# Ledger of designs, part 245: peptides against a protein of PDB entry 7BDX

Target 1, 212 residues: chain A of PDB entry 7BDX
Amino acid sequence: EMGAAACTLLWGVSSSEEVVKAILGGDKALKFFSITGQTMESFVKSLDGDVQELDSDESQFVFALAGIVTNVAAIACGREFLVNSSRVLLDTILQLLGDLKPGQCTKLKVLMLMSLYNVSINLKGLKYISESPGFIPLLWWLLSDPDAEVCLHVLRLVQSVVLEPEVFSKSASEFRSSLPLQRILAMSKSRNPRLQTAAQELLEDLRTLEHN

## One batch from the design tools (peptide; made by RFdiffusion4, then SolubleMPNN)

Design b2_p24_1_s4 (from b2_p24_1, 8 letters changed)
Fold by OpenDDE base, seed 2:
Structure b2_p24_1_s4 (fold): chain B 212 residues (1-212), chain C 212 residues (1-212), chain A 24 residues (1-24)
Amino acid sequence: as target 1 above (212 residues)
Amino acid sequence: as target 1 above (212 residues)
Amino acid sequence: MPLRSSPDWNDRNPLLFSPLFSSP
C-alpha cells in the first residue's frame, strides 16, 4: 500500500518540469529507471499465472512507475536522458508491449505507449525505437487491441514514424507491405472522436507519402 | 527495493516548495500521511524482534517517509496542513520517539525530531505537540540519547518551547522541576560545535527566563 | 495589476526559527 502511495505521489509531481530536472539531477536516476524496468517486467511476467486484480497495490505501483516514465519523457531533458542513458528501459517497454495479449493490462499499455510517443519526439529516440527488432510487427500487434485508447496511442506512434522521412524511409517497404489498412480505415469511422481523428490524420499522412 | 527508490526520489524532490504544494494540492495527501504514520509505526514495532538492518530497503523506505514529512513541515503551508489535517501523524511521531530506546534508530529519530521542530515553527503546531501527554518527560528521555544529532534536535525543540512565553508558561513548573541541567551543561562543553552552541543558547534562554 | 493575497500560516518569528530540510 505505502509503496504505491509514495510512487503515485511521485507520479503526480513528475508532471512538473522542475521535478523531472530534480529527478535527473540526482545520482540515483539511472538506478531508479533500471529498477523501474525490472519491476515492470516482473509484474508482467507474474500476470500469466494468477489473475492479479488490476486495482491491486502492485498494479497501482507499476502504473505509477509507467506514469513517471511517461512524464519524464514528456520533458525535453527527460527524453534525452532516457534515449542516452536508459535504453534498456525503452527495450523493456517494447518487450512488455509485445508480451501482453490484446486486451491485457490496457492501462499499462497506454502508459507505456505514451512514454514511447514522448520518446519519439526526440529524433534519436524515434530512431532508436523504430530500429528495434520487430517494431513494425509490434505496432500491428498492438493495433489489434480491442481498447480504443491503446489503438489511439499506437496510431500516434505510427504517425510519429510516418512524419519523419529519415526514419520512415528505412521501414517504408515493411510498413507498406504489412499495413493493416482495413483496421485503420475502420478506426477512421470509430465513434470515438479521438481515435477517429488520429486514424484520419494518419491516413492523410500516408496518402501524402504515396504521392511524393 | 523499488518502493524505497521511489520514496527516496519523492523525498529528494520534496525539498522544493512547489513539490510540497503539489503534494498538498492533491486529494491524496491526507491518505498518504495517514499511511505514512501507520507504516512508520509498523516498522518501529517490528524492531523489537528481529535486528532489522538499518540499511535494509524497509529502513530506507521509512527514512524516506520521515524525510518527506520533515520537508513538508519545512514549508509554511505544509506545517499548517500537518497541524490542521494530520494531527494523528504528529501523535504517531511523538509515540514512536517514546517507543524507541536511546541509541535505537538514530536516523529515524533525527528525521522525526526535525519534523517536530519544523511543526513547532507554527504556533498551533507548537501548542499541539507541547500539550501532548508526557511531552516534557519525552524530551528528557530523548536527551538521554548517546547520539549528538538526536540531542541537538531535542535541544532545538526545547528551545522552540522556551522561546514561546505563551506555551512555556503552561509547562514552566514541570520544565523547571525536571530539567536535566547537568546533561545540558555537559552538552554545552561538547566537542560537537553544533551541540555545544545549541546547549549554550538554550542555557542563555533559560537564564533570561529566570530573571524575568 | 492582479491582486494577490497571502494566507496566514501562523508562523512564528522567522528570525528565531529556520526550517530544517532533509535530503536522501
Scores: peptide ipSAE 0.060, ipTM 0.707, DockQ to the pose 0.202
Fold by OpenDDE base, seed 3:
Structure b2_p24_1_s4 (fold): chain B 212 residues (1-212), chain C 212 residues (1-212), chain A 24 residues (1-24)
Amino acid sequence: as target 1 above (212 residues)
Amino acid sequence: as target 1 above (212 residues)
Amino acid sequence: MPLRSSPDWNDRNPLLFSPLFSSP
């Protein structure tokens, strides 16, 4: 309980830029983000055996860790730090997103996808994650999720790739050949306005790339 | 490990006034400080059985909790919050300071004494802690500690009481009758300059109160 | 007014990308 409570408070205050700078300015940041990845991995691996109550202290702790990573990545210096000094954490997040089944750990997926989106604002970060093995298949795996928020954040990450020609050109062939166009078109008709808008914008961006 | 790391980061960032305000402005603060007291109590109770390695993750976690309380109490709104909404935590800190033997958990004692000193800057806080059962005997128990930093922070807390006539008058008889004057005089000759100064100042304050 | 310099953090166009914050 106490660990989850402390981590949740750290998550809450990590929405401040000054707090992110304070986290990174300390000598403990590297160790913290290293152990964060390991902790998240251990949690995801434990899901196959025991029905971890989604509201457990363990779940709350891992959600808070993912939230902290997200908020660190929301700040420019935080993105740069993660990309330079915590690449193993990025690899872990990508791996865990692949290991989770559709509908499984939706909240964690959303937080991890938000963190990757934030990392993708950094050009080095975008290059790093997009060059990860199986990145394109992973996007489509995640886009098959029944959860609209998961799909929304996948679409945002896809858009982040598509809007960077230097990155998109490297994967454009695989991207075009595997694009779940019918799924994205279905999302553009969603009753969820956020998902609808994100799908429409992505479809517009894709059309622009076909005509150029 | 991860809990201690997260809590240590929260401790580090809690030195900022804005972070303290963010902690208190959330809906989780009450629960956090409640569980904090329980966690610290459980740790101190566990010391009688297993030689808790002072460098254990558990020790580090509890030190971080005590550090957070100290830093919250360092801010005016934090003191007011603790005095109004977390009195049980103050009671716990006073109890734990009594339960710990001389030379035992020196770092924790220092942090707890720093928190109580900070609370004592608030007049309601000073009244509350000084009216606690056995407060005067507790001060002298703590002043018997072989550690100079423990003794320093005890002297600061004693000085905080002495400098408030409205509070001091209530306990003046017990205070004068039980005062470990020889111990304080010995501290005024300490080779530790901080302890020496604090003991000298307290002796001057006490002389002033005898002449008024 | 003091001039503050910030390092270039290699961020992409801020008009296209708004960072996402999460809260408990």
Scores: peptide ipSAE 0.332, ipTM 0.739, DockQ to the pose 0.204
Fold by OpenDDE base, seed 1:
Structure b2_p24_1_s4 (fold): chain B 212 residues (1-212), chain C 212 residues (1-212), chain A 24 residues (1-24)
Amino acid sequence: as target 1 above (212 residues)
Amino acid sequence: as target 1 above (212 residues)
Amino acid sequence: MPLRSSPDWNDRNPLLFSPLFSSP
């Protein structure tokens, strides 16, 4: 309980830029993000066996860790730090997103996808994650999720790749050949207005790239 | 390990006034400080049996908790919050300071004494702690510690009481009758310059009160 | 007025991308 409470408070205050700078200015940041990746990985591995109640202290603790990573990545210096000094954590997040089944751990998937999107605002970060082995298949795997919020954040990450010509050109052939167009078209008709808008915008961006 | 790392980061960032305001502005603060007291109490109770290595993750976690309380109390709104909304935590800190033997858990004693000193800057806080049962005997118990840093923070807390006429007048008879004058005089000759100065200042303040 | 230099954090066009924050 106490660990989850402390980590939840750290998550809450990490929405401040000054707090992110304070975290990163300390000698403890590198160790913290190293252990964070390991802890998140251990949690996801534990889900295959035991019906861990999604409302457990352990779940809340791991959500807080993922939330902290997201909020650090939301700040310019924070995403630059993650891209330069915590690449193993980015690799872990990509791996964990692949390990989770559709409908499993929705909140954690959302937080991890938000962190990757925030990292993708950094051009080095976008390059690093998009060059990861199996990145495009991973996007399509995640887009098969029944949860609208997971799908929304996948579409945002896809859009972030599509809007960068240098990165998109490297994967354009694989992207075009594997694009789940029917799935995205279905999302553009969603009753969720945020998902509907994101799918429409992505379809417009893709059409623009076909005409150039 | 991860809990200690997260709590240590929260401790580090809690040195900022804006972070303290963010902690207290959230709906989680009351629960956090409630569990903090319980966790610190459980740790101190565990010391009577097992040789817990002072360098354990558990020790570091509890030090971080005590450090957070200290830093919250260092801010005006934080001490007002503790005095109004977390009196049980103040009671717990007073109890734990009595439960620890001389030379035991020096770092924790220092942090707890610093938190009480910070709370004593608030007039309601000073009144609350000084009216606690056995407060004056507790000060003398703590002043018997062999550690100069513990004794320094005891002297500062004593001075904070002495410098408030309204509070001191209520306990002046008990204070004068039980004052370990020879111990304080010995501290005024300490090789530790901070302890020496604090003991001299307190002796001067006490002399001034005898002449008025 | 003194010119403040900010570090180049290698961010893409901020008009296209808004960072996402999460809360407990």
Scores: peptide ipSAE 0.331, ipTM 0.738, DockQ to the pose 0.197
Fold by OpenDDE base, seed 5:
Structure b2_p24_1_s4 (fold): chain B 212 residues (1-212), chain C 212 residues (1-212), chain A 24 residues (1-24)
Amino acid sequence: as target 1 above (212 residues)
Amino acid sequence: as target 1 above (212 residues)
Amino acid sequence: MPLRSSPDWNDRNPLLFSPLFSSP
């Protein structure tokens, strides 16, 4: 209980840029993010058997960790720090997104996808995650999720790749050959307005790239 | 490990006034400070048997909790919050300071004494803690500690009481009859300059009060 | 006005990309 409460408070205050700078300016940042990855991995591996109640202290603790990573990555210095000094955490997030089944741990998936999107605002971060082995298959795996919020954040991450010519050119062949176009077209007709808009914008960006 | 790391980061960032305001402005503050008291109490009760390594994750976690309380109490709104809404935590800190033997958990004692000193800057806080049952005997018990930093913070708390006539008048009879004058005089000759100065200042304040 | 320097954080166009915050 206390660990989850403390992490949740740290998550809440990490929405401040000055707090992120204070976290990173300390000598404990590297250790914290190292253990964060290990703790998230341990939690996801524990899901293989029992229906862990999503409202458990353990779940709340892991959500708070993912929330802290997201908010650190939302700050320019925070994403530069993660890209340069905590690449193992980025690798862990990518791995965990692959290990989770569609419909499994939706809230955690959303937070991890938000963190990757925030990292992708940094050009080095975008290069690093997009060059990760299995990245394109992972995007399509995640886009098969029944949850609209998961799909929304996948589409945002895909758009982040597509809008960077230097990065997109490296994966363009694999991207075009594997693109789940019918799924994206179905999302452009979603009753969820955010998902509908994101799918339509991505379809427009893709059409523009086919004509250039 | 992760809980201790998260609490330590929260402790580090709680040195900011804006972070303290953010912690207190949230809906989780009351729950956090409630569980903090319980967790600190559970830790101190667990010390009765085994030599817990002071460098353990559990110790670090409890030190971080005490550090957070100290830093919250360092801010004007934080001490007003503790005095109005978390009196049980203040009662717990007073109890734990009584339960710990001289030389036991020195670092925790220092942090708890720092929190009480910070609370004592608030006039309501000073009234509340000084009117607590056994407060004066507790001060003298703590002043018997072999650790110079424990003794320093006890002297600072005693000085905070003595310098407030409205509060000191209520306890003046018990204070004068039980004062460990020889111990304070010995501290005024300490090789520790901070302890020496604090003891000398308190002796000057006490002399001034005897002549008025 | 004082001149300030900032690190190059290697960010992409901020008009295209707004960071996402999460809350408890």
Scores: peptide ipSAE 0.332, ipTM 0.738, DockQ to the pose 0.202

Design b2_p24_2_s1 (from b2_p24_2, 11 letters changed)
Fold by OpenDDE base, seed 4:
Structure b2_p24_2_s1 (fold): chain B 212 residues (1-212), chain C 212 residues (1-212), chain A 24 residues (1-24)
Amino acid sequence: as target 1 above (212 residues)
Amino acid sequence: as target 1 above (212 residues)
Amino acid sequence: DASLEQLEENEEIKREVKELGEEL
């Protein structure tokens, strides 16, 4: 209870850039984000055995942690901190996104995908996550999720790769050969306006790359 | 570990007035401060049996909680919140200060006393804590602590009572009859300059009240 | 802090549109 309450408050206040700067300016940030990754990993590993109540204090704690990471990654200094000093956390998030089944821990997936999207705003962050083993297969695995918000944030992350020639060129062959085009086309017809727009934009970006 | 790390970060960022406002502007503040009191009480109660390692994650967690309360009480809206909406937490802090032996949990005592001092900046807060049962005996009990920082913050809280005629007049007879004058006089000769100054100021304030 | 601000100025930003981890 108390840990989840404290972490939830920290999540809320981390929406401020000044709070992110204050978190990162302290001597405790490195330890905090190291333990964050371990805590998130322990939570996801616990899901294979026990029917963890998704509404548990433990779930709320991990959601708050993922929210904090997202808010940190929303700030330039936060992206730089994560990409330079907290790569293990990024690797953990990528791993956990692979470990979670479609429809499993949807809220956590969304927050983790949002954090990776924010990291992808930074070219160094985008390079780092896109060079992770199995990154392209992971994107398609995640795009198989039945949740529209999961799929939305996957499409945004895919768009981050597609819009960076230096990143896209390295994996263009694998990307084109494995692209779930029919899935993306189906999303471009979604009634969810955000998902529809993200799928349309990605399809336009992909068409632009075929003509170049 | 993780809870203590999150709470420690929340403590650090709560030094900002804007963060205190953000904490209190949320729907979670009431629950957080309710659980804070319970958590601190549970920790202090656990000290009667087990030699709790004062350097434990649990101790660090409770220190961070007490630090958050102190930082909230440092802000006008935070004092108003505590005095209006979190009185049970103030009662808990007063109780815990009574339950702790001289020299026991010195860091926690200091933080709790700092929080009460900050609450005493508000006349409504000062009235509330000074009207608590056994408040005057509690001040003298706390002033028996061997720690100079404990004694310093007790003297500051005593000064807050002495400098408020409406509060002091209600308890002036008990206060004068039980005043550990020799202890305060000894502190006015301390080599600790902060303790020396606080004891001197209080003795001057008391002399001013004897001549009026 | 001046060090964090300098890092923000030197960031090679690919996209300006960030997401905040809002409570879901």
Scores: peptide ipSAE 0.061, ipTM 0.820, DockQ to the pose 0.081; fails the geometry check
Fold by OpenDDE base, seed 2:
Structure b2_p24_2_s1 (fold): chain B 212 residues (1-212), chain C 212 residues (1-212), chain A 24 residues (1-24)
Amino acid sequence: as target 1 above (212 residues)
Amino acid sequence: as target 1 above (212 residues)
Amino acid sequence: DASLEQLEENEEIKREVKELGEEL
């Protein structure tokens, strides 16, 4: 309870750039983000079949941690910190996204995907994430999720890879060979306007890359 | 571990007035400070004889909570919040200060006394604290502490009562009858300059009130 | 709810950072 409440408040105030700078300016930041990764990993490992109620103190604690990571990654200095000093946390997020089944822990997946997408704004972060072993299979695994928000954030992350020629060129063959085109086309017909738009934009970006 | 790390970061960032406003502007503030009181109480109750190592995760967690309360009370809106909406937390702090033996949990006592001192800057807060049952006996109990920082913060809190005629007049008879004058005189001869000054100032304030 | 609002705020900050990143 108390830990979840404290993390939730820290998450709320971490929307401020100055608070992110204050978090990172301390000698405790590295330790905090290391323990964050371990705590998130422990939570996902404890999920062995039973859907932990989304509203449990433990779930809320982990959501707040993922929210803090997302807010840190939203700021330039936070992206730099994560990509330079906390890569193990990024690796943990990628691992946990792979370990979670489609439809499992949707809110956590969304937060983790948002953090990775924020990191992907930095070219160094995008390179680091996209060069992770199994990254492309992971994207397609996540895109099989029944949840529209999970799929939306996957599409946005895919778009971030596609729009960066230096990154996309390395993976272009694997992308083209494994691309779940029918799934993306189905999403472009979604009644969810955000998902529809993201799928349509990605399809346009992909078409542009086929003609060049 | 993770809870203590999160609370420690929240404590650090709560030194900003804007962060205090953000903490209090949310619907979660009441719940957070309620659980804070309960957590502090649970910790003090668990102390049954064994000096929990000052560096334990649990101790650091409770210190961070007390630090957050202190930082909130340092700001005008935070004092207003505590005195209007979180009086139970103030009651808990007073209780815990009574339950702790001289020399026990010194760091926590200092933080709690600092929070009460900050609350005492507000006349409504000073009234509320000073009208608490057993407040004057509690001050003398705390002033028997071997720790100079505990005694310093007690003297500052006593001074806040003495300097407010509207508050002091209600308690003046009890104060004069129970005042540990010899203890305060001994503190005015301390080698600790902060304690010496605080004791000397309080003795001067008391002399001024005897001549009026 | 608060998670979604913070998600939306993060999306806004991110749009600004994407726009700033396209100008860099």
Scores: peptide ipSAE 0.022, ipTM 0.800, DockQ to the pose 0.063; fails the geometry check
Fold by OpenDDE base, seed 5:
Structure b2_p24_2_s1 (fold): chain B 212 residues (1-212), chain C 212 residues (1-212), chain A 24 residues (1-24)
Amino acid sequence: as target 1 above (212 residues)
Amino acid sequence: as target 1 above (212 residues)
Amino acid sequence: DASLEQLEENEEIKREVKELGEEL
């Protein structure tokens, strides 16, 4: 209970850029982000067999941790910190997104995908995550999720790859050969307006790249 | 580990007035401060029999909680919040200071006394804590501590009572009858310059009140 | 619900960072 409450307050105040700078300017930031990945990994491993209620203190704690990472990644100095000093955490987030089944831990997946999307705003961050082993298969695995919010954030992460020529060129062959086009076309007809728009924009971006 | 790290970061950033306002402006503040007292109480009760190392994650967690309360009490809106909405936490801090033996949990005692001193800056806060049952005996119990920092913060809290005529008048008879004058006189000769000065100032304040 | 509001608040921060990224 108390740990989840403290972490939740830290998550809320980390929406401020000045708070993120204060967190990162302290000597405790490295240790905090080092054990964050381990805590998230322990939680995901504990889901093997028991339906942990989303409303548990443990779930709330891990959501707050993922929220803090997202808020740190929203800021330029936070992206630089994560990409330079906390790569293991990014690797852990990518691994956990691969380990989770479709429909499993939807809220956590959304938060983790949001953190990776924020990291992808920086060219160093986008390079790092896109060059990760199995990144393209992971995107398609995540895009198979039944949840519209998971799929939305996957599409946004795919767009960040597609819109960066230096990154897209490295994986363009694998990307084109494995693209779940029928799934994206189905999403472009979704009743969810955000998912529909994101799928339409991505289809336009892909068409533009086929003509160049 | 992770809970202590999160709470320690929250403690660090709570040194900012804007962060304290953000914590208190959220709907989670009441719940957080409600369970803070319970967590501190559980820790103090766990000290019965086992020398919990001061370096434990549990100790660090409780120190961070006491630090957060201190930082909240340093700000006008934080004092108002504690005195109006979190009185149970103030009662718990007073109780825990009574339950701890001389020389036991020195660092925690200092943090808790610092929080009460910050609360005492507000007339409502000073009234509330000074009207608490056994407050005067508690001050003398704490002043028996062998630690100079504990004694310093007790003397500062005694000064806030003595310097407020409306508060001092209510307990002046009990205060004068139980005053550990020899202990304060011994502290005025301390090799610790902060303790020496605080004891000298309090002795001057007391002499001024005897002539009026 | 409070986790959704904080998710939405995190999405707003992303919009601001995207808008800031378009102004640079």
Scores: peptide ipSAE 0.022, ipTM 0.798, DockQ to the pose 0.056
Fold by OpenDDE base, seed 3:
Structure b2_p24_2_s1 (fold): chain B 212 residues (1-212), chain C 212 residues (1-212), chain A 24 residues (1-24)
Amino acid sequence: as target 1 above (212 residues)
Amino acid sequence: as target 1 above (212 residues)
Amino acid sequence: DASLEQLEENEEIKREVKELGEEL
């Protein structure tokens, strides 16, 4: 209980840029983000046995950790810190997104995808995550999720890749050959307006890349 | 480990007034401070058995909690919150300061005394803590500590009482009859300059009260 | 040692649209 409560407060206050700077300016940031990855990994590995109640203190703690990572990645110095000093955490987030089944831990997936999206705002961050082994298959695995919000954040991350010619050119062949076009087309007809818009914009961006 | 790391970061960032306001402005503050008291109490109760290594994750966690309470109490709105909404936490801090032996958990005692001192900056806070059962005996119990820093913070809290005639008048008889004058006089000759100064100032304040 | 603040000035920002990890 207490750990989850403290971490939840830290998550809330980490919405401030000044708080993110204070977290990163301390001597404890490196250790914190190292243990964060291990804690998230331990939680996801424990899901195969006990139906961890999604409302458990453990779930709340891991959500708060993912929220903190997201808020850190929302700030320029936070993105630079993650990409330079916490690459193992980014690798862990990518791994955990691959280990989770469609419909499993939706809230955690959303937060992790938001963190990766924020990291992808930086070209260095986008290069790092997109060069990760199995990144393109991972995007399509995640896009198979029944949750519209998971799919939305995947589409936004895919847009980050396709809008960077320097990044997209490296994976363009694999991307084009494996693109779940029918799935994206189905999303462009979604009743969820955010998902619909994101899918439409991505389809327009993809058409622009076919003509160039 | 992870809980202690998160709580330690929250402690660090809570040095900011804006972070304290953000903690208090959230819907989770009440729950957090309620569980804080219980966690600190559980830790102090566990000391009778296992020699909890003072460098343990549990010790670090409780130190961070006491640090957060201290930082909250350093801010005017934080003092008002503690005195209005978290009185049980203040009662717990007073209890734990009584339960700890001289020389036991010195760092925790210092942080708890700093929190109570900060609360005592507000007249409402000072009234609340000074009207607590056994408060005067508790001050003398704590002043028997071999640690100069514990004694310093006790002297500062005693000064807060003696400098408020409205508060001091209620306990003046008990205070005068039980005052460990020889102990305070010994502290006024300490090689620790902060302890020496605080003891000298308190002795001057006490002399002023005898002449009025 | 570039201060954390100096790192902000040199970032190749692709997009301004960030997500905050607010409680969902």
Scores: peptide ipSAE 0.058, ipTM 0.818, DockQ to the pose 0.095

